# Ledger of designs, part 313: peptides against a protein of PDB entry 6DSZ

Target 1, 361 residues: chain A of PDB entry 6DSZ
Amino acid sequence: NYVVTAQKPTAVNGCVTGHFTSAEDLNLLIAKNTRLEIYVVTAEGLRPVKEVGMYGKIAVMELFRPKGESKDLLFILTAKYNACILEYKQSGESIDIITRAHGNVQDRIGRPSETGIIGIIDPECRMIGLRLYDGLFKVIPLDRDNKELKAFNIRLEELHVIDVKFLYGCQAPTICFVYQDPQGRHVKTYEVSLREKEFNKGPWKQENVEAEASMVIAVPEPFGGAIIIGQESITYHNGDKYLAIAPPIIKQSTIVCHNRVDPNGSRYLLGDMEGRLFMLLLEKEEQMDGTVTLKDLRVELLGETSIAECLTYLDNGVVFVGSRLGDSQLVKLNVDSNEQGSYVVAMETFTNLGPIVDMCV

## One batch from the design tools (peptide; made by RFdiffusion4, then SolubleMPNN)

Design b2_p27_8_s2 (from b2_p27_8, 12 letters changed)
Fold by OpenDDE base, seed 1:
Structure b2_p27_8_s2 (fold): chain B 361 residues (1-361), chain A 27 residues (1-27)
Amino acid sequence: as target 1 above (361 residues)
Amino acid sequence: SMRSFTVNPEQDLEALKKALEELEKEE
């Protein structure tokens, strides 16, 4: 009886940073196929806290903090449409992961979207949105008083959604999405009515964005709006202000992941398919009335890392580079460049042993 | 207390039917 000890997954397919274990702890959560690894970020590095087995491949992993919670909750959706909301609970040395909600959100009818599962959470924690199938947007209301989370679908007229996010600072939950039609790629917004279970017209739209526009970044206040990332261009729109840049350096390789550095949305990390790490900077302009508007966008090359599947800024210039194709890394961002012009120094490398063939015999 | 995710059958049926009708028009 050869007990083949199944090797643990090493390829990273998602990562998120937040306060999951406590209000004070900074955590790094790493998705490795069916496994969730929980770390505490310390001055000495990553301290492992717990590993959790999931009932399938993790497709969505998002932290969120409902009103009146002291720490973040974790939303997970698997590739088989099993959804859960998890809470970390520690009682002395006993560590428990509490399931606050669970269910299957699979529909009996629907065309699975080619761009895969997208899961997003409203910044005000009013709902979870899921793009699972073409022409459908699933809403999970986050009502605290209800014991039952009644999910429902809204029809999307736009069948080919590329990416979608909830916007910040909206009276009603508002999505911003890139979609493709026969005329090209476009950006549109919808307000989500929980009461009527329908879309209302959103605050703005932008027709004819870059043909390869692939990612939406929701920008927090004071800027608001969204950043649209393409192959050749980065655009900002908030309904009142439009700004586009086309830095030649981003044309060399497709940007595939992003992460917000500053809570106010002033800086973002960008990773491309060649392992180049960029900083996207939002330059502010203060108006005479005290309002803050976007003055300019700038992209700076920081250096090279492993090819990122996901990026997350931790603290003190430390970044986790989650890699599917290569070794994951902890890297330090420096103020001064090295002799090669790089601002990136590798601190720790996590060996990727390649895809675990789940030989479920 | 543990919460369940439940589907709203009426809304989902209408949305699903409409989505299928539009997919069939693009094909």
Scores: peptide ipSAE 0.027, ipTM 0.709, DockQ to the pose 0.010
Fold by OpenDDE base, seed 3:
Structure b2_p27_8_s2 (fold): chain B 361 residues (1-361), chain A 27 residues (1-27)
Amino acid sequence: as target 1 above (361 residues)
Amino acid sequence: SMRSFTVNPEQDLEALKKALEELEKEE
């Protein structure tokens, strides 16, 4: 009996940090193809809690906390358009992952978008947004009173959406997205009306952004607005303030992932295709009226890691570097640089044995 | 209670048709 121990997938294609197991536990969740790994972050390192098999490759994995939940729920969307909302429950030694909601969100018609599946959650947990197909934005209302989560599509006039996020601090759920048309790349905002199932005009737009603008970062209050990451530039816009920087160091390699470090959006980790790790800093200016505005943007090179597919800040300067192409890492950010000028020290390395291509035949 | 994501094909049909019409114009 050759027990072919099916080699577990090691390539990381997503990671998220939050409070999934309890309100107090800090969790790292790692997506490895069809497998979800759940860890508790401890002073001693990552403690494995549970592994969960998914019904397909994980395409979206987001933690969110609906108003009145004590801990985060997990939204997962697979590459086969299976959506679920998961809850962690522990009863003594018994650990259960409960499916709060499940369904297939595949449309019968539509062109799958070239930039792949995008799934986003409104910061106020009013809805989930899905860009699955060109010209469509799918909304999953997160109404507590509804036994059924009725998804619906809104027509999106902008066919070539590059990235999309929900903005913070908006009365109505508001998306901000980079799109491409024959004139170039642009940033636009829309308010999402759950009632009318349509887009309303958003608070702002920015036409003719950098041609390689690829990522939107929604910035929490007090700043609000969004950061747009390009190949050569990083821009901030909130409707009232626009600021752009073009640090030469980011031009050397494409930034491919980001993660918010501070809950208030003061710092972000950026990872590029060469495995360089950057810190993006939002410098505050306090106005005489007590309003906080963005004074400046700054980018600092922290050091080198494995090529990140995803980044997540844990705690105490510890970052998980999820890699698809290389070994995943736990790294420590230091205040002082080493002799090589690096602020990054590898704490732990997780060997990547290569992508298990699940040929789902 | 397990909640289902229900895709209502009838409600989405208009949006889907409009999206297809736009795709056909770009091709």
Scores: peptide ipSAE 0.138, ipTM 0.744, DockQ to the pose 0.010
Fold by OpenDDE base, seed 5:
Structure b2_p27_8_s2 (fold): chain B 361 residues (1-361), chain A 27 residues (1-27)
Amino acid sequence: as target 1 above (361 residues)
Amino acid sequence: SMRSFTVNPEQDLEALKKALEELEKEE
């Protein structure tokens, strides 16, 4: 009897940072297929707190803080469309993960989108948005008083959505998305009406963006708007301000992940398919009226890491590099470069044993 | 109290039908 000790999955397919265990604790949450790992970030490194088995492969993992909550809640969606909202609760030495909400959000009808499952949360925690199927946008209202979270679909006329985010600073929940049609790729915005269960015209659109535009980053106030990342270009738009850069260094490999460093959206980490780590910087200009506008965008090469599936800035220049194809890493960002011109130093490496091939014996 | 996510297929039927009609036109 060979007890095949089922090796735990080691490939990372998602990571997020926030305050999940308490208001004061900084946490790193790591998705490894069906497994959620919860760490506390300490001066000594990552302290493991809890592992949670999920009823399926994690496809979406997002932290959010509804009004009146003292700490972040966790939204998870699985590849089989099982959704849950989780809360961490500690009572002395007893650690419990409480399910605040759960359900299956699968539709009976719909073509699964080629770009996979996208899950987003409104920055004001008014709703969760899900792009699961072509031509549909699912909304989960985040009402506090309702025991039942009634999801509904809104029709998207744009069938080929590449990426979508909620914008910041909007009176109504507003999505910004990249889509493809026969004429190319475009950016559009919609306001989401919870009352009417429909889209209203958003504040802005940009037709004919870069043909390989693949990611939307929602930018917090005071800038607002969005960053659109392509293969050759990075663009910013907020309805009033447009800015584009085409740094030659990003053309060598496709950017595949991003993470915000500063709460005000001044800096972002970018990772490409070759394991290069970049910093995207938003340069400010203060107007005479005290308004802050975007002056310029800059990209700087920081160094090389494992090929990132996901990135998350922790604290004190420490970054977690979640890798699916290679070893995950904790890396330190330094102010000064080494002899090779790198600002990145590996602090810890987490061995990836690769996909467990279920050999059916 | 635990909350449930509910998908009401009847409420979404119009959106689903319209999405299908658009997919069928693209094919």
Scores: peptide ipSAE 0.252, ipTM 0.824, DockQ to the pose 0.010
Fold by OpenDDE base, seed 4:
Structure b2_p27_8_s2 (fold): chain B 361 residues (1-361), chain A 27 residues (1-27)
Amino acid sequence: as target 1 above (361 residues)
Amino acid sequence: SMRSFTVNPEQDLEALKKALEELEKEE
């Protein structure tokens, strides 16, 4: 009997940073197929805290902080549509991961979207949104008083959604999404009514964006709005202001992941399919009335890393590069470039032994 | 108390039927 010791998965398929273990701790959470790894970020590096086995491949992993929680909760959705909300609880040396909520959000009828599962959380923690199937947007309301969270679908007229996010600073939960129709790719917004369980007209739309527009980044206040990333262009829109750039450097390889560096949305990390790491900068202009407007967008090449599946800025210029295809890395961003013009230095490398093919025995 | 997520099958089915009816009109 060869006990094939199932090698632990090493390929990273998601990562998130927040305050999960405590209000004070900075955590890195890493999804490796069915495994969740929880780290505390320290001055000495990543301290492992706990590993959690999930009942399926992690498809969505997001931290969120409902009103009156001292620390973040973790939302996980698996590829088999098992949803849970997890809480970290420590009592002395005892560490427990508590399931606050769970459920299966699979529909009996629906075509799974070709672009896969998208899960998003409203910045005000009013709801979770899920794009699981074409033409449907599933809502999980986040109400504390509700003993049973009833998920429901809202119909999307736009059948081919590429990416979707909740916007910041909206009175009602508002989604912004890129969709494709026969005329090209477009951006649209909808308000989500929890009461009526329907979409209302959102604050803005932008028809005929770049044909390869693939990602939406919701921008926090004071800017608000969204960034749309394409193959050739990066655009900003907030309903009042539109700005587009087409830096030649991004045309060389498709940007595949992003992460916000600053809480105010002034900087974003971008990773492409060649392992290039970029900084997207939002330049501010302060108006005489105290309003902050976007002056310009700038993209800077920082250097090269492993091909990122996910990126997360930790602290003090340290970035975790989660890689599915290569070794994951901790990298340091430097102010000064090296002799090769790179601002990126690898601090630690985590060997990827390749994808574990779950042989269903 | 652990909370469960429940799907509202009737609403989900209605939303889906409407989505499918539109797909059939575009074919």
Scores: peptide ipSAE 0.008, ipTM 0.303, DockQ to the pose 0.010; fails the geometry check

Design b2_p27_8_s3 (from b2_p27_8, 11 letters changed)
Fold by OpenDDE base, seed 4:
Structure b2_p27_8_s3 (fold): chain B 361 residues (1-361), chain A 27 residues (1-27)
Amino acid sequence: as target 1 above (361 residues)
Amino acid sequence: SERSFIVNPEIDLEALKEALRELEEEE
């Protein structure tokens, strides 16, 4: 009896933080191929709560809180286009992960996008957006009273979408995306009409952004708008204000992941392909009318970590560094630098034993 | 609570093909 102890996957391909187990608990959710690990963040570290096997490799993992929900729900999309919405339920010592919704969102026609599966959720929880195929944007409307979440596709004229996010503070769900055409890379916005199942013209666009613009960060209110990250530049745009920086330090290695630190979007963690950890700071200016505008962008090198696939700020300066290629880490951000000028101290390291190739025999 | 289903509409495959062909012709 060869008990092939199926080694648990250790490579992290996604992480998210929120209030999944309760309204009060801060959770870290980690995707490791087909496995979801759920932790409670405590002053003592990560407390494991539950591990869940998924029916396929997790491609998208996002927490969201629909109106009237006391805690976050979890959206998961697998690489085989199995979608589900999960709820954590505890009854005494019994822990159940409830499937609130499920379905397969695969289309029979479409070219899978080279940049992979992108899944995003409207900040007001009106819809889930999926970029699965070139030239298509799939919408899953989120209606509480509806037993059938009827997905639909909207045609995208822009065939080569690099990244897409929903914007904050929009009356209608609004996407912002980087796309490539023969003329270069551009940023565009669309409003998504659930009623008409079409795109309307968005509030702004920016043609001819940096050639290697690769990521969109939606910025919450009061700033609003988006940050576009390239290889050489970081730009902010909200329709009224445009600001770009080109700090030489980011040119050394490509930024590959980001995470918002502050709820108001004043700070973001950035990770590059060399494992450098940066802080992106949005400096605010308060106008005489009480409006807050972006004054400046600044990037600070914090230190080095494992090469991040994903980053999640937890609390009290603690960051989870999810790594696919190296060991995942819990790191502490310090106010004062060490003798080497680093603000990062490793608290815990999680050994990566390498990718478990699920040999589907 | 009854489980909700994420339902792909019947993709009008012909309409989708037509829309994709129109994109290829505009390039």
Scores: peptide ipSAE 0.300, ipTM 0.670, DockQ to the pose 0.010
Fold by OpenDDE base, seed 5:
Structure b2_p27_8_s3 (fold): chain B 361 residues (1-361), chain A 27 residues (1-27)
Amino acid sequence: as target 1 above (361 residues)
Amino acid sequence: SERSFIVNPEIDLEALKEALRELEEEE
């Protein structure tokens, strides 16, 4: 009996940075299929804290901080629709990952969406939203004392949702989404009523966006609103301000992931299907009344990396590039370009052995 | 426009690099 020690998965499905172990610690969390790896970023380097085996392939991994929590909690959803909220607890040298809440959010009826599972959290931590099935939006209310994740569905009239996010700075939880109909792709917003368990009309919509609009980025205050990324264009909309750019450089390959660099949403990393890394910059204009508005959008090519499944900015210009198709990387962003015009330097490369072919021998 | 990145001088980038490499080699 050759116990072939099944090699651990190396392909990265997701990564997130936040304060999971404490309020002060900077953590990197990496999802590798069924495995969750937790690190602390320290002055001396990356310290491993815990590896957690999950009960299925991780499909969603998001950090969030409910009101009155001192540190972030972790939401995980698996490809088999098992959901949990995890908390880190340390007692001396003993480290425990506590399940605060869990549940299965699978529906008996529904077509799984072709664009896969989308999981989002309201910035004010009022709810989790899930797009699992066409024509349904699942809501998990966030309650501190609830150990059982209860969910309900709201029907979406828009059957083909491409991407969805919760907006910032909304009195009620508000989603912004790109959807496709026979007339093209559009952006719409809905307010989510927990009380009535229905959608109300959102603050704005934009019909007939770019035909290949694929991603929504929620922008924090003071800008608010959303960025919509297409194949040829990047647009901003907040219900009052609209701005679009069409930089030729993004036409070459589709943007597939993003990560916010600045807490105020002034800069974002963008990764495309060719491994090109971009910086998206939001230029601020201060009005005479002290209001902040978007002046302009700019995209800059930084360099090339492995094809990112996910990106996360750590600190000191260091970015973790999580790759599913290639080797993951730790890269340094530099202020000055090299001789080739690149601002990216690969620091480390982590070999991706590909999908574990379960050779049933 | 001059590019600016967040800089934390307390993080040793070489130590960070090495620690990440060691973790992947142990897997």
Scores: peptide ipSAE 0.014, ipTM 0.344, DockQ to the pose 0.029; fails the geometry check
Fold by OpenDDE base, seed 2:
Structure b2_p27_8_s3 (fold): chain B 361 residues (1-361), chain A 27 residues (1-27)
Amino acid sequence: as target 1 above (361 residues)
Amino acid sequence: SERSFIVNPEIDLEALKEALRELEEEE
């Protein structure tokens, strides 16, 4: 009887940072298929806290802090459409992961979207949004007393949504999304009415963006708005200001992931399909009225890493590179380049043993 | 310089590196 010790999954399919274990702790959470690993990043280093087995492959993992919570809660959606909101609770040496809410968000009617599951949270924690099926946007209201995830669908006229985010600084929850129609790719915004359970016209739209526009980044205040990443271009729009750059360096490989470095949205890490790591910089212009506007966008090549599925800036120039196809890495960003012009130094490499072949024996 | 990546200088990068390596060895 060879007990095939089920090898622990090593391929990373998601990572996030926040304050999950406490208000003060900086956590790194790593999704490895059905496994959730929780770490604390401290001045003394990184420590493991808990490994959690999930009842399915993690498809969405997002930290959020509802009004009146002292620490972040964790939203998980599985590939089988099981949704939960988790809380970390420590009582002495006992560590419990408490389910605050749970539910299945699968619809009986709908075409699963080819671009997969998208899950997003309103920055003000008013709702969770899910793009699971073409022509539908699922809303999960975030009420304090919800033990069960009460979801509803809003019909989305745009059938082929590429990516979607909630915007910052909006009076009502507002989504910004890239969609494709027969005329090309476009960006649109909608306000989400929880009361009426419908979309209202959003603050802005941009028709005929780059044909390969693939990602939306919501930008915090003071800039607000969104960054749209394509194959050849990076664009910013906030309703009042539009700016586009087309740095030749990004044309070589598709940007596939991003992570915000600064809380104010001044810098973002970008990873491409070749494992190149970039910094996207938002240059500020202070107006005479004290309003901060975007002056320019700049992209800098930092170096090369494993092909990132996800990126997480930790602190002090340390970045976790979660890789599905290669080894995950802990890398350091340096102010000065090495002899090869790289600002990236690999600190640690985590061996990816490949996909867990479920040997159904 | 816009190339400052440090937001919290209190994190010990060497300790962080070592702790992550230890975790990999335990898996």
Scores: peptide ipSAE 0.000, ipTM 0.251, DockQ to the pose 0.030; fails the geometry check
Fold by OpenDDE base, seed 3:
Order: C-alpha cells, then structure tokens, then sequence
Structure b2_p27_8_s3 (fold): chain B 361 residues (1-361), chain A 27 residues (1-27)
C-alpha cells in the first residue's frame, strides 16, 4: 500500500490577518492554492488551528466584520467563481468552519479580465465588489439573512480596470479604480447604488496618472482617499488633497504587494519583485481646526525578504511574507539597522517545494 | 525620530521562534 502522501502545497498565493477564530485571537490565514491554513498568532508563535480544503484555487480571501458580529467573517472566491462566506465556530474542543453564504458568481457572458479576479469588500460591509470580467462590476449585497449570495452586475464603461478598492468614510459605497484607455491610465471613483443597481458619479477623479499605475490602496479615516502606486511614483488623492512622490529607490523594481500596518492607515508595507521590503509612511499635519491632513509621503527601505506575493503585518513588528516563488518567511522589523543597514531579520523560513498542482480528485 | 515598528507588544519573539520550530517537527 503506497500511501502516496500527497505533498501539501507550499506556495503562498494569499494571506490575511484578523480576528477570525475569536474577537480576541489574532489569526493568520494563508492561502496555498486550494488549501486554507488558519493559525493563531500567540506570544509563543503561530499555532495551527485548522486546515480547510476549498473546492478550487483561492483567488480572493478577505476578512470582514459586519455590524453586530463579534469576530471577522471570511470571504473566499475561487478561480472557478465559487464564492462563500465562512465563519469559525468552536464548541469546546470541536472546531467547525461554517458556510454562512455561498454562490457561484460566474457569468455566462463576459471576457475574463487580463489582470485576473479582483474581490473587494466595502469597509462598512454593505457589499462585496467583484471585477471578474471586462466592463462589468459584480456586486454582492451583504444582507444578514442571506444564505445565498445574490449578485448583480453593473456595467463599467472603463473596460480595462487595473485595480479597484472601496474607499473609507463614504456615505454610499464608493469604489476607486485605476483604468487604462487609449490616452493612458487614470483614476476614477464611482458610488455604488444598491437600490438602483447603478453607478453614480464618485467624489473625485484623476486623469493621466503614471502609465504604470498598478495598485490602489484605500486609506482609512482621518485621511481618507486612496494611494496609487506606480513604477516610479506614489500618489495620494482624497478629492481635496493631491500629493505625489517619486522616490528613486522604487524605480529599481516594481512594487507588487502592500499591507496596512496601522489601523489608521499611517503606515504600509510594500514589497517589490526583487524582495525588497519598504515602509510607506503618511505624515500627519494637524490643522488649527483639528482636521488631520496629509503633510507628506515617505518611503523607507527596510530590507530584503523572499519575493512577496502577499504581505501581512501580524504584531510586535512581526511580518508574514507570503511567497509564491520562494520560501515564505516570518520576519522581524527592528528599530535599529544591522551592519548592512537592514531593519529586517528573518525569524522563520517556510520551505517552498514549488507549485503543487492539487489534482482535484 | 525613533522608527517604531511596534503596534502591539503582545508577541514574545523568542517564544514565537520556539513554537514555530515545534510545529515543523510535528509535521
């Protein structure tokens, strides 16, 4: 009896942190193809809690906390367009992952977007947005009693969306996206009307951004707005304030992932294609009226890691570096640099054995 | 300006390293 121990996938294609197991627990969730690994971040380390097999490659994995929930729920979308909302339940020693809602969000008509599947959640948990196909934005309303994920499409005039996020602090759910047209890349906003199932004009737009603008980061209050990351520049816009920086250090390699460090959006980790880890800092200016405005943006090189597919700040300066191409790492961010000028120390390295194609049996 | 990377002081890093090693030995 050859027990072919099916090698577990080791390549990381997504990671997220939050409070999934309880309100008090800090969790690290790691997506490895069809596998979801759930850890509790403890003073003693990463404690494995559960492994979950998904019915397909995980394409989107996001934690969110609807109003009145004590802990985060998990949204997963697979590459085959199976969507689910998962809840962790523990009853004594019995651990269960409950599907609160599910659905297939595939459309019969549509061109799959070249930039892949994008899934985003409104910060106020009013809806999930999906960019699956060119010229369509799928909306999944987040109704408490809805076990079946009902979705509808809104037509996007902009056919080539590069990245999209929901903004913070908006009365109506508002998306901010980078798109490309024959004139270049642009940033636009739309309000999403659940009632009318249409887009309304958003609060702002920015035409003719950097040609290689590739990522949108929604910034929490008090700043609000968005950060747009390009090859050569990082820009902030909130409708009232625009600020751009072009630090030479980011031109050397394309930034490919980001993660918010501070809940208020004061700091972000950035990873590039060479495995360089940066900190993006939003410097505050307090106005005499008590309003907080962005004074400046600053980028600091922290050090080098494995090439990140995803980054997530855990706690106490510990960062999980999820890598698809190399070994995943736990790294420590230090206040003081080492002799090489690095603020990054590898704590743990998780060997990547390469892409295990889970043959869906 | 001291670059503070610490948001929460809840994780003991030495304990973190030890627990991760134990997990790799159990798999």
Amino acid sequence: as target 1 above (361 residues)
Amino acid sequence: SERSFIVNPEIDLEALKEALRELEEEE
Scores: peptide ipSAE 0.000, ipTM 0.262, DockQ to the pose 0.030

